# Ledger of designs, part 22: peptides against a protein of PDB entry 5ZKO

Target 1, 44 residues: chain A of PDB entry 5ZKO
Amino acid sequence: SASNPRKFSEKIALQKQRQAEETAAFEEVMMDIGSTRLQAQKLR

## One batch from the design tools (peptide; made by RFdiffusion4, then SolubleMPNN)

Design b1_p12_3_s4 (from b1_p12_3, 6 letters changed)
Fold by OpenDDE base, seed 3:
Structure b1_p12_3_s4 (fold): chain B 44 residues (1-44), chain C 44 residues (1-44), chain A 12 residues (1-12)
Amino acid sequence: as target 1 above (44 residues)
Amino acid sequence: as target 1 above (44 residues)
Amino acid sequence: DLLRELELMREL
């Protein structure tokens, strides 16, 4: 069964964790873009 | 296959969408807490 | 337009 937090504090904590994970995923995308940009600049 | 955006703009847009969805889910949790609190106050 | 610039870089 999907984790079903009983307490509001647990629900909030879980949602904050998900937000942090999605933020980290976005930062990874931006890092990949930055790396690609740097590589493209070096190839010029 | 999982959507594999080729373009950076598509990757960024997808991540921004996910962040917005998780924010909305958090706001829903907070609304539920608020509603529960209001109900508890009315029962006193 | 940063997005346009990023697209051009991705296409390289």
Scores: peptide ipSAE 0.118, ipTM 0.660, DockQ to the pose 0.052
Fold by OpenDDE base, seed 4:
Parts: sequence; C-alpha cells; structure tokens
Structure b1_p12_3_s4 (fold): chain B 44 residues (1-44), chain C 44 residues (1-44), chain A 12 residues (1-12)
Amino acid sequence: as target 1 above (44 residues)
Amino acid sequence: as target 1 above (44 residues)
Amino acid sequence: DLLRELELMREL
C-alpha cells in the first residue's frame, strides 16, 4: 500500500520527499513576502 | 479560515510546524531502523 | 518590525 511503505528505503524516500515539499512550500511563502515587500517599495 | 492563513506570520508559523512534523516523522523512521538493527543483533 | 509592517499591508 502506498500509505504504508514496506521497506525502510521506501519510508526514508517518502519522508525525504515530504521534507522537500514542505521546504518548497516555505520558500514560496518567503517569495510572497519578498514580492509584497518589493511592491511596497514601489508604492513609496 | 484555518486552511488559508490571512497573515504572513500565520503562514510562516504553519510552514515551520509542518517542517518540524516532517522532521519528527523522519526521526521516527530512523529510530525504527535503529531498533530493528538492535533486535537483529540480539537474535544472532 | 518588517514582518509586522508586511502583515498590516497583507490585511489591507
């Protein structure tokens, strides 16, 4: 089952993927903050 | 809505929480591997 | 606090 990896290698790979996805999501939030800051500076 | 944080601080906090949760999940997998290895050594 | 200022702007 995709929800329950049998092998440790599969479990590790899944957790590495999730960590990468959450890192990417955090980077997106930081980009949005950066864009908002840039917009604010342009409006001054 | 809890699904769509309005504030950047809430977005950042949510992403930090998710990163911590995924780190903890990875650490759990590593502990399970360690425990399995220890068990295998005891059975020899 | 830059974050605080950005929060106020985001809420507008």
Scores: peptide ipSAE 0.108, ipTM 0.660, DockQ to the pose 0.048
Fold by OpenDDE base, seed 1:
Structure b1_p12_3_s4 (fold): chain B 44 residues (1-44), chain C 44 residues (1-44), chain A 12 residues (1-12)
Amino acid sequence: as target 1 above (44 residues)
Amino acid sequence: as target 1 above (44 residues)
Amino acid sequence: DLLRELELMREL
């Protein structure tokens, strides 16, 4: 099952995907912060 | 809500936690591979 | 504290 991959290769691949997704999500948060700063700066 | 943190600090903290958890899970998979190899080697 | 500063900007 997707929650219990049998093969080591599948376990590794799934975990690499999750790491990439979490990195992308972190970058999105940082982009939101950057956008907020830009907006605040334009209002000053 | 936990799925939609409002504050930037909360968003960042949550994402850092998730990144650490995914790293730990990856390391666990690699340990399992190592243990399997060790067991197989002992049987040879 | 950078996180505190970011939060203040978010609340604008």
Scores: peptide ipSAE 0.110, ipTM 0.659, DockQ to the pose 0.051
Fold by OpenDDE base, seed 2:
Structure b1_p12_3_s4 (fold): chain B 44 residues (1-44), chain C 44 residues (1-44), chain A 12 residues (1-12)
Amino acid sequence: as target 1 above (44 residues)
Amino acid sequence: as target 1 above (44 residues)
Amino acid sequence: DLLRELELMREL
C-alpha cells in the first residue's frame, strides 16, 4: 500500500519524495521572504 | 497558531523541523535495510 | 540580523 510500501526501493522512493516536498515548502517560505523584501524596496 | 505561524522566524523554524523529521525518517529506512543485511549475513 | 529585519517587514 502507499502508506506501507513492502519493497525497500519503494520505501526509499517515498521518503525521497517527502524530502523533496519539504524542500519545496522551504523554498516557498523563502520566496515569501523575497516577495516581502521586493515590496519593501518598492515602498522606498 | 501552530498551523499558521505569523512570524517568518517561526515559519522557518517549523520548516527546518519538518526537514529534520523527514531526514530522521530516511535514516530509519536505511537502518531497516542495514538490519536486513546484517540478518542475512547471520544466516550465511 | 537579517532574520530580525525580515520579521519587522512581516509585521508591517
Scores: peptide ipSAE 0.113, ipTM 0.656, DockQ to the pose 0.050

Design b1_p12_4_s1 (from b1_p12_4, 7 letters changed)
Fold by OpenDDE base, seed 1:
Structure b1_p12_4_s1 (fold): chain B 44 residues (1-44), chain C 44 residues (1-44), chain A 12 residues (1-12)
Amino acid sequence: as target 1 above (44 residues)
Amino acid sequence: as target 1 above (44 residues)
Amino acid sequence: DELVTAALELRR
């Protein structure tokens, strides 16, 4: 099937967006852990 | 809500799995581009 | 994995 450069560029762009979204979700999880730990320390 | 260390560990593990899957999907897209380009060169 | 290492460090 003819390599549609447009289709490959779109696939790369979509995959880069997904990687950025998964990185943001990881950062959110780490922020939640850090915040929860700080709250637990304040209760001591 | 009580920081359930078990819940955070599971969330981190799931997020790492998702990041690995998205990286693998990106590598597959790049491999497809490389393979298609090589095939196009063989047809010259 | 640097991100896993960072996660473990925040848990210490």
Scores: peptide ipSAE 0.117, ipTM 0.658, DockQ to the pose 0.050
Fold by OpenDDE base, seed 2:
Structure b1_p12_4_s1 (fold): chain B 44 residues (1-44), chain C 44 residues (1-44), chain A 12 residues (1-12)
Amino acid sequence: as target 1 above (44 residues)
Amino acid sequence: as target 1 above (44 residues)
Amino acid sequence: DELVTAALELRR
């Protein structure tokens, strides 16, 4: 059966959302690392 | 408490894995679209 | 992974 193009578009949109969420989670981890470094610098 | 660098590394590795998995899922959807287009072309 | 490497370098 011809895969419904609307179904593909929905799948693509969902995958893009997931990728964005995982990127945001990565950025949060990086921000926490940066904050930890700043704290260590202030204690020197 | 100083956030354990090992914990950050583990979190980053996990996020990279998730990003790769979501990319692979996206590529699968794109491949399915490509296959559908090829079928439609053969029927013309 | 360059992003992992960059994150670890922030801790040096």
Scores: peptide ipSAE 0.119, ipTM 0.652, DockQ to the pose 0.043
Fold by OpenDDE base, seed 3:
Structure b1_p12_4_s1 (fold): chain B 44 residues (1-44), chain C 44 residues (1-44), chain A 12 residues (1-12)
Amino acid sequence: as target 1 above (44 residues)
Amino acid sequence: as target 1 above (44 residues)
Amino acid sequence: DELVTAALELRR
């Protein structure tokens, strides 16, 4: 099949989007941990 | 809900796994590009 | 995005 640089660029862009989404999900987890920690500190 | 550090650690581990999988998928795309380039070079 | 840019550059 002919090399289609557009298809590769789209595939890369999609993969980068997925990585960004996974990073955002990780950051959300970290925020939840941070919130929990803050709550625990307020209760002490 | 009580802070369960085990649940957080598991959630983090899962998210790290997903990031690694997405990285591997990106590397596969890069390998495909490299292979395509090598093929194009051989045809020249 | 460095990786996207790098990937496109590697193909040039």
Scores: peptide ipSAE 0.121, ipTM 0.654, DockQ to the pose 0.024
Fold by OpenDDE base, seed 5:
Structure b1_p12_4_s1 (fold): chain B 44 residues (1-44), chain C 44 residues (1-44), chain A 12 residues (1-12)
Amino acid sequence: as target 1 above (44 residues)
Amino acid sequence: as target 1 above (44 residues)
Amino acid sequence: DELVTAALELRR
């Protein structure tokens, strides 16, 4: 079946969005870790 | 609240898994596009 | 993995 190039473009765009969302979620976790470390240092 | 370092490690591991899954899904889409392109070239 | 390395650096 001739795969619709438009549908491929939509799939690529969706995957790019998901990759960006997962990157943002990782950055949030790292920020939380960094903030926790900074708080622990201030409590010493 | 003292954030549990073990829970951060679990969150990081989960995000790494999700990133790998999204990468695999993207590679699948690219493979499908590549296969379709090759088929189109053979039909010429 | 660069992301894991960055996370570990924040914890040191």
Scores: peptide ipSAE 0.120, ipTM 0.659, DockQ to the pose 0.048

Design b1_p12_4_s2 (from b1_p12_4, 8 letters changed)
Fold by OpenDDE base, seed 2:
Structure b1_p12_4_s2 (fold): chain B 44 residues (1-44), chain C 44 residues (1-44), chain A 12 residues (1-12)
Amino acid sequence: as target 1 above (44 residues)
Amino acid sequence: as target 1 above (44 residues)
Amino acid sequence: DELELATAELRR
């Protein structure tokens, strides 16, 4: 069956988008931890 | 509210797992492209 | 892995 470069490019682009979304979700978790620490310092 | 280090650690671990899963999915896409190229070469 | 390192630093 003929290679469909457009289809492959779309699959790659979608996976790169998912990787970026999961990275952003990780950064959000880290920000939540950082904010919690800062709040704890303010309350001491 | 008290910091829950265990809860934070669990959140981080889950996000790292998701990142690894999306990386594996990307690698699978790249393998599929590579295999398709190899098959096309064999059929020429 | 920088993300792993950052995670370890935040757990300290």
Scores: peptide ipSAE 0.158, ipTM 0.686, DockQ to the pose 0.023; fails the geometry check
Fold by OpenDDE base, seed 3:
Structure b1_p12_4_s2 (fold): chain B 44 residues (1-44), chain C 44 residues (1-44), chain A 12 residues (1-12)
Amino acid sequence: as target 1 above (44 residues)
Amino acid sequence: as target 1 above (44 residues)
Amino acid sequence: DELELATAELRR
């Protein structure tokens, strides 16, 4: 089967997108934790 | 709602796991591409 | 970004 470079590029692009999405999800979690900590500090 | 640090730690750990899994998937794709390229070079 | 670099190399 002819290695279609386009298909590999698409597969790589998809994996890069997934990595970016998981990074964004992690950053969201960290923001939520930061916000929660800030709120807890304001209540103290 | 009391910010349960345990729940945040679990959420962070889960996101770290997902990032590692997506990295591994990317590495697998790159290995497949490398193998395909090597095979194509050998056929030449 | 090592992954971006790898992607760019593949386009080539």
Scores: peptide ipSAE 0.156, ipTM 0.688, DockQ to the pose 0.024; fails the geometry check
Fold by OpenDDE base, seed 1:
Structure b1_p12_4_s2 (fold): chain B 44 residues (1-44), chain C 44 residues (1-44), chain A 12 residues (1-12)
Amino acid sequence: as target 1 above (44 residues)
Amino acid sequence: as target 1 above (44 residues)
Amino acid sequence: DELELATAELRR
């Protein structure tokens, strides 16, 4: 209902938070790859 | 371990899928807002 | 962020 702007605003905010969390998780994956590669190079 | 490129590739692919799903969920929220507003206007 | 902009526009 258009009468619940607060609920829509809250829903948008929550969804933006989820997008940020998934971005952070992706960055963590990339960090893990980079760190692992660097460690492997140091062992050579 | 750098010795598991398949595992990293899979992890990246899964994370990209999650990002796409969260984007789709955001688009759905925006669609709901737009549709609700349009309906409210039609009722005026 | 285009999605942020779109969100802001829909709030107007």
Scores: peptide ipSAE 0.149, ipTM 0.689, DockQ to the pose 0.022
Fold by OpenDDE base, seed 5:
Structure b1_p12_4_s2 (fold): chain B 44 residues (1-44), chain C 44 residues (1-44), chain A 12 residues (1-12)
Amino acid sequence: as target 1 above (44 residues)
Amino acid sequence: as target 1 above (44 residues)
Amino acid sequence: DELELATAELRR
């Protein structure tokens, strides 16, 4: 396969986007857990 | 929703697995780029 | 352990 720096950069950028999306998903999980804990405290 | 620490831990573990898989995919992309560069050098 | 760190953050 011919070396194409532009295409390599695109591959890297796409993969970094996926990593960022998974990080955001982790943060969402933590927010959901935090909200659940707060709700449980309000019911006490 | 009832607070379930075991289920929360499972959610976190699953998300960490996804992050690890995306990290591995990034490493694979970098390996592919490295191999392509090496091949291009051999043809010169 | 990354999982342990994440669970520790949850406990705060």
Scores: peptide ipSAE 0.147, ipTM 0.683, DockQ to the pose 0.023

Design b1_p12_4_s3 (from b1_p12_4, 9 letters changed)
Fold by OpenDDE base, seed 1:
Structure b1_p12_4_s3 (fold): chain B 44 residues (1-44), chain C 44 residues (1-44), chain A 12 residues (1-12)
Amino acid sequence: as target 1 above (44 residues)
Amino acid sequence: as target 1 above (44 residues)
Amino acid sequence: DELELATLELRR
């Protein structure tokens, strides 16, 4: 089961995927800030 | 609401917390591998 | 509030 990997290798792989997903989510948030600032600056 | 932060700073803080939690989970998995290996080695 | 504006524009 994906919820309970039997091997440590599978658990490690799953955990690394989660870390990558959270990193991507952080980068998306930061990109959205940048986009908002750019938009606000264009209106000045 | 924690599910929908009104300020970007709150979203950043939440995302950083998630990253830290996933890092901690990874470290726990690696520690469990180490502990299991140590236990197995003691039985050899 | 710039930070509030940014939050409103977030895709997620």
Scores: peptide ipSAE 0.155, ipTM 0.659, DockQ to the pose 0.062
Fold by OpenDDE base, seed 2:
Structure b1_p12_4_s3 (fold): chain B 44 residues (1-44), chain C 44 residues (1-44), chain A 12 residues (1-12)
Amino acid sequence: as target 1 above (44 residues)
Amino acid sequence: as target 1 above (44 residues)
Amino acid sequence: DELELATLELRR
């Protein structure tokens, strides 16, 4: 049967998207912590 | 109230675990593609 | 306490 490189490339692209989404989620957690630290410093 | 660094560190650790799991899932996809290519070469 | 505030204010 014919090779389906589009199907393989799509699977790889979707998995790379999930990796990027989890990285963004981690960065969001770190931003929340950083903003909280800055706010706490202003309250001192 | 007392500082809860364990709760803070746990959130970071869980998010890093999710990143590692998505990396492992990507590597599994690449292994499946690699094995399929090797099998196709043997059938030629 | 910065760590307590971080724990309480994290959206996740």
Scores: peptide ipSAE 0.154, ipTM 0.654, DockQ to the pose 0.066
Fold by OpenDDE base, seed 3:
Structure b1_p12_4_s3 (fold): chain B 44 residues (1-44), chain C 44 residues (1-44), chain A 12 residues (1-12)
Amino acid sequence: as target 1 above (44 residues)
Amino acid sequence: as target 1 above (44 residues)
Amino acid sequence: DELELATLELRR
């Protein structure tokens, strides 16, 4: 049957997008923690 | 009040786990595509 | 406590 390279490419792109989103979520958590730490340090 | 480094660590660990799971899902998709391609090549 | 504060202030 006809290869669906577009469908494969879309599937790969979707998974790469999910990886990027989870990375961004992790970075957001780390930024929030970092900001809180920085604020705590400034209060000393 | 008592520090909750465990809760912080758990949040980081959870986010790292999600990243790993999405990576594994990507690798699984790539393996499936690769296997299909290999099978198609063997049929030629 | 920085870690307690960080835990409470996390948006996620």
Scores: peptide ipSAE 0.157, ipTM 0.656, DockQ to the pose 0.065; fails the geometry check
Fold by OpenDDE base, seed 4:
Structure b1_p12_4_s3 (fold): chain B 44 residues (1-44), chain C 44 residues (1-44), chain A 12 residues (1-12)
Amino acid sequence: as target 1 above (44 residues)
Amino acid sequence: as target 1 above (44 residues)
Amino acid sequence: DELELATLELRR
């Protein structure tokens, strides 16, 4: 069967979306850590 | 547990792992596309 | 343990 560029493009787009979502999730974790550390520092 | 990290370090490690897994999944997609294109070219 | 205590404050 011939290659399907549309299907490939959709597959690539999906993976790029997942990568972006995982990056955003990581950034959220880092922001939460930063906020918590700032609070802990203020209490010392 | 991966579902409930005890420490921020575990949460960070989990997110980094997920990022790496999504990157690997993207690379796999690209390899599959490359292989498919090669096969399609060979059949033409 | 700062990291342990702070885990309770994570949104996820």
Scores: peptide ipSAE 0.154, ipTM 0.663, DockQ to the pose 0.046

Design b1_p12_4_s4 (from b1_p12_4, 10 letters changed)
Fold by OpenDDE base, seed 2:
Structure b1_p12_4_s4 (fold): chain B 44 residues (1-44), chain C 44 residues (1-44), chain A 12 residues (1-12)
Amino acid sequence: as target 1 above (44 residues)
Amino acid sequence: as target 1 above (44 residues)
Amino acid sequence: DELELTTLELRR
């Protein structure tokens, strides 16, 4: 199962997916900062 | 609180911590593979 | 400093 990988290849693939998801979450935070900055500029 | 960061700086710091933890988990998987390989060599 | 902005300004 995806939640219980029996092979090393599956474990590695799942772990790389987690790394990518955490990177995407970081990029979303940075996008929110950028969006807030742009909105603040429009309010000036 | 650590679970509810109020500032962007805290959110970024927490997200970077998560990325580091996922990297460490990946490295642990790779270490397990390496250890298994070494043990298999000893059994030959 | 944008890093001092609160989580209330985030989309998620």
Scores: peptide ipSAE 0.136, ipTM 0.649, DockQ to the pose 0.024
Fold by OpenDDE base, seed 4:
Formats: structure tokens, sequence, C-alpha cells
Structure b1_p12_4_s4 (fold): chain B 44 residues (1-44), chain C 44 residues (1-44), chain A 12 residues (1-12)
């Protein structure tokens, strides 16, 4: 099952996917910060 | 709440923690592979 | 193939 990979290759693939997802989530946070900063600058 | 950080700093901290956890999980998988390889070599 | 080893062979 996806919840319990049987092979090492599947475990590695799962971890690589999670790493990519967490990177994407971080990038989204940074994008939101960038957008917020731009908005704040416009208010000045 | 930890599930919904209000501040950007908290969001960033959460994402950095998750990235570290996923890295550690990957390293654990790789360590297990290394250990298994060593065991397999001993059986030969 | 070492990457095809099962989780049953894991130390942990």
Amino acid sequence: as target 1 above (44 residues)
Amino acid sequence: as target 1 above (44 residues)
Amino acid sequence: DELELTTLELRR
C-alpha cells in the first residue's frame, strides 16, 4: 500500500515526493510573503 | 494553532521543520538500505 | 536488486 511501501525503491520514491511537496509548500509561503510585501509597499 | 500558523514566521518555521523531518526520514531509509546490504554481503 | 528488498528485511 502507499501507506506502507514494501520495497526500498517505493520508500525512496515516497520520501522524494514528500521532500518535493514540502519544498513546494515552502515556496508557496515565500510567494505569499512576496505578494504581501508588494501590497504593503503599494499602501505607502 | 500548529495546524494553522497565523504569522509568516511561524509558517516558515513549520515548513523548515517539515523539510528537516523529511530529510531525516530519507536518511533513515538510506541507513536501513546500507544495513541490509551489509547483512546480505555477510550471507554470501 | 538491493532497492527491491522488502521492508521485512529492515533493521528497524
Scores: peptide ipSAE 0.124, ipTM 0.650, DockQ to the pose 0.023
Fold by OpenDDE base, seed 1:
Structure b1_p12_4_s4 (fold): chain B 44 residues (1-44), chain C 44 residues (1-44), chain A 12 residues (1-12)
Amino acid sequence: as target 1 above (44 residues)
Amino acid sequence: as target 1 above (44 residues)
Amino acid sequence: DELELTTLELRR
């Protein structure tokens, strides 16, 4: 059996969490771009 | 500032880099699991 | 260019 299965499982879980957080951060930046654009259009 | 990008393009670029790094880290963990399993199998 | 907008224009 693979040595230290718990450690690997924990590492995988942590990495998946980080990936999700980075994706969310990226989506937030893109949403802010869209929002800024909308605000600029309303002022024209 | 590296920690505080002033432009959306800089923020996007940074987030894409982070996503790639986290993906690579995840893949490395998975490779380590695979390698450990292979080594264990060779010893059986 | 929307990508050249500053972080001062971000809502958060």
Scores: peptide ipSAE 0.128, ipTM 0.652, DockQ to the pose 0.025
Fold by OpenDDE base, seed 3:
Structure b1_p12_4_s4 (fold): chain B 44 residues (1-44), chain C 44 residues (1-44), chain A 12 residues (1-12)
Amino acid sequence: as target 1 above (44 residues)
Amino acid sequence: as target 1 above (44 residues)
Amino acid sequence: DELELTTLELRR
């Protein structure tokens, strides 16, 4: 295919967005674990 | 179910898998860019 | 172990 830097730039941006979204999802899971643990400790 | 992890460990594993998949997709895009550039340079 | 908790215990 013809070199299209804009298309590649868009592809890179999309992949970086997806990586950020998956990172955020992971952090949410970890925060939920931490919150659950903290709550359990408070109830002990 | 395979699509609905019940444990936090399974959720973490799923998120890590997704992160790895998105990283691989990003690396593929970058390799395509690099290969295209190299090819263009060879043809110049 | 906290990792043995179910997804039903998640905040969301």
Scores: peptide ipSAE 0.131, ipTM 0.655, DockQ to the pose 0.025

Design b1_p12_5_s1 (from b1_p12_5, 9 letters changed)
Fold by OpenDDE base, seed 4:
Structure b1_p12_5_s1 (fold): chain B 44 residues (1-44), chain C 44 residues (1-44), chain A 12 residues (1-12)
Amino acid sequence: as target 1 above (44 residues)
Amino acid sequence: as target 1 above (44 residues)
Amino acid sequence: SSSERQRELEEK
């Protein structure tokens, strides 16, 4: 069977996108935590 | 609102797990592509 | 989903 480099490249790109999305989600969690901590500090 | 460090740690851990899972998925893609390419090379 | 990942791999 012939290699389909374009299809393989697409698979790779898709997985890299997913990794980036999970990184963004992690950053969102950290921002939320940071904001919450800042809020708590203000109340003390 | 009080900070919930244990809950925060849980959120962080969960996101780190997801990142690791996406990395594993990427590696799986690469293995599959590699295997396919090897197969194609054998037929030539 | 794991199933979606498998489908993606099959799209060779």
Scores: peptide ipSAE 0.174, ipTM 0.708, DockQ to the pose 0.000
Fold by OpenDDE base, seed 3:
Structure b1_p12_5_s1 (fold): chain B 44 residues (1-44), chain C 44 residues (1-44), chain A 12 residues (1-12)
Amino acid sequence: as target 1 above (44 residues)
Amino acid sequence: as target 1 above (44 residues)
Amino acid sequence: SSSERQRELEEK
């Protein structure tokens, strides 16, 4: 069976998308933490 | 209510773990693709 | 899920 470059490229692309999504999720967590800290700081 | 640094650190740690897991998954994909290509090359 | 990732990897 011949290599399926299209399938491999798709698999790579999907995995890169997942990495990007997890990075975005991390950034969201950091933003929420930062916002919470900033709010707490303003309330002091 | 005081900030929960312990909870924040835990949330960050969990998210970093997810990022590492997705990186490992990507590396596994690349290894599988590489192995498949190498096998195909040897069969030619 | 880890299982879903494995299935996707197994799709050669």
Scores: peptide ipSAE 0.170, ipTM 0.707, DockQ to the pose 0.000
Fold by OpenDDE base, seed 5:
Structure b1_p12_5_s1 (fold): chain B 44 residues (1-44), chain C 44 residues (1-44), chain A 12 residues (1-12)
Amino acid sequence: as target 1 above (44 residues)
Amino acid sequence: as target 1 above (44 residues)
Amino acid sequence: SSSERQRELEEK
């Protein structure tokens, strides 16, 4: 049924998982950038 | 250079865009679920 | 993919 709460809950959970994954990817990018900046500073 | 601020800014902007897209997708899921529930309620 | 999400929304 289109109204199956289990299926709805699964959809919601999946989308929340995707949001979390994109957050983690963003944090990884920031970490990489931060590390590069720190390294550049040490070379000065 | 690995330390190009423009490239860093682009990476950050891209990841923020992806986060926004996943948020929009989540909201769409909730809208669709909500519409289905509302329709079911009207049929009762 | 956005297309995959759209398909998932219609799958009810």
Scores: peptide ipSAE 0.178, ipTM 0.709, DockQ to the pose 0.000
Fold by OpenDDE base, seed 2:
Structure b1_p12_5_s1 (fold): chain B 44 residues (1-44), chain C 44 residues (1-44), chain A 12 residues (1-12)
Amino acid sequence: as target 1 above (44 residues)
Amino acid sequence: as target 1 above (44 residues)
Amino acid sequence: SSSERQRELEEK
């Protein structure tokens, strides 16, 4: 059976997309924490 | 309300764990593709 | 989901 490199490349691309989405979620967590700290400074 | 740095550190740790899990999943995809290529070479 | 990743891996 011919190696379907298109299917392999698709698997790699989809998994790299998932890694990028988890990185974006991490950055969102850091922004939320940073915003909370900045708001706490304004309330002092 | 006291910034709960413990809760912030927990959010960061959990998100970093998710990133590590997605990296492990990527490595598993690469192993599966590599194994398939190696098996195809044996069948030639 | 881990199950979704497993399905993607089995789609050879």
Scores: peptide ipSAE 0.178, ipTM 0.708, DockQ to the pose 0.000

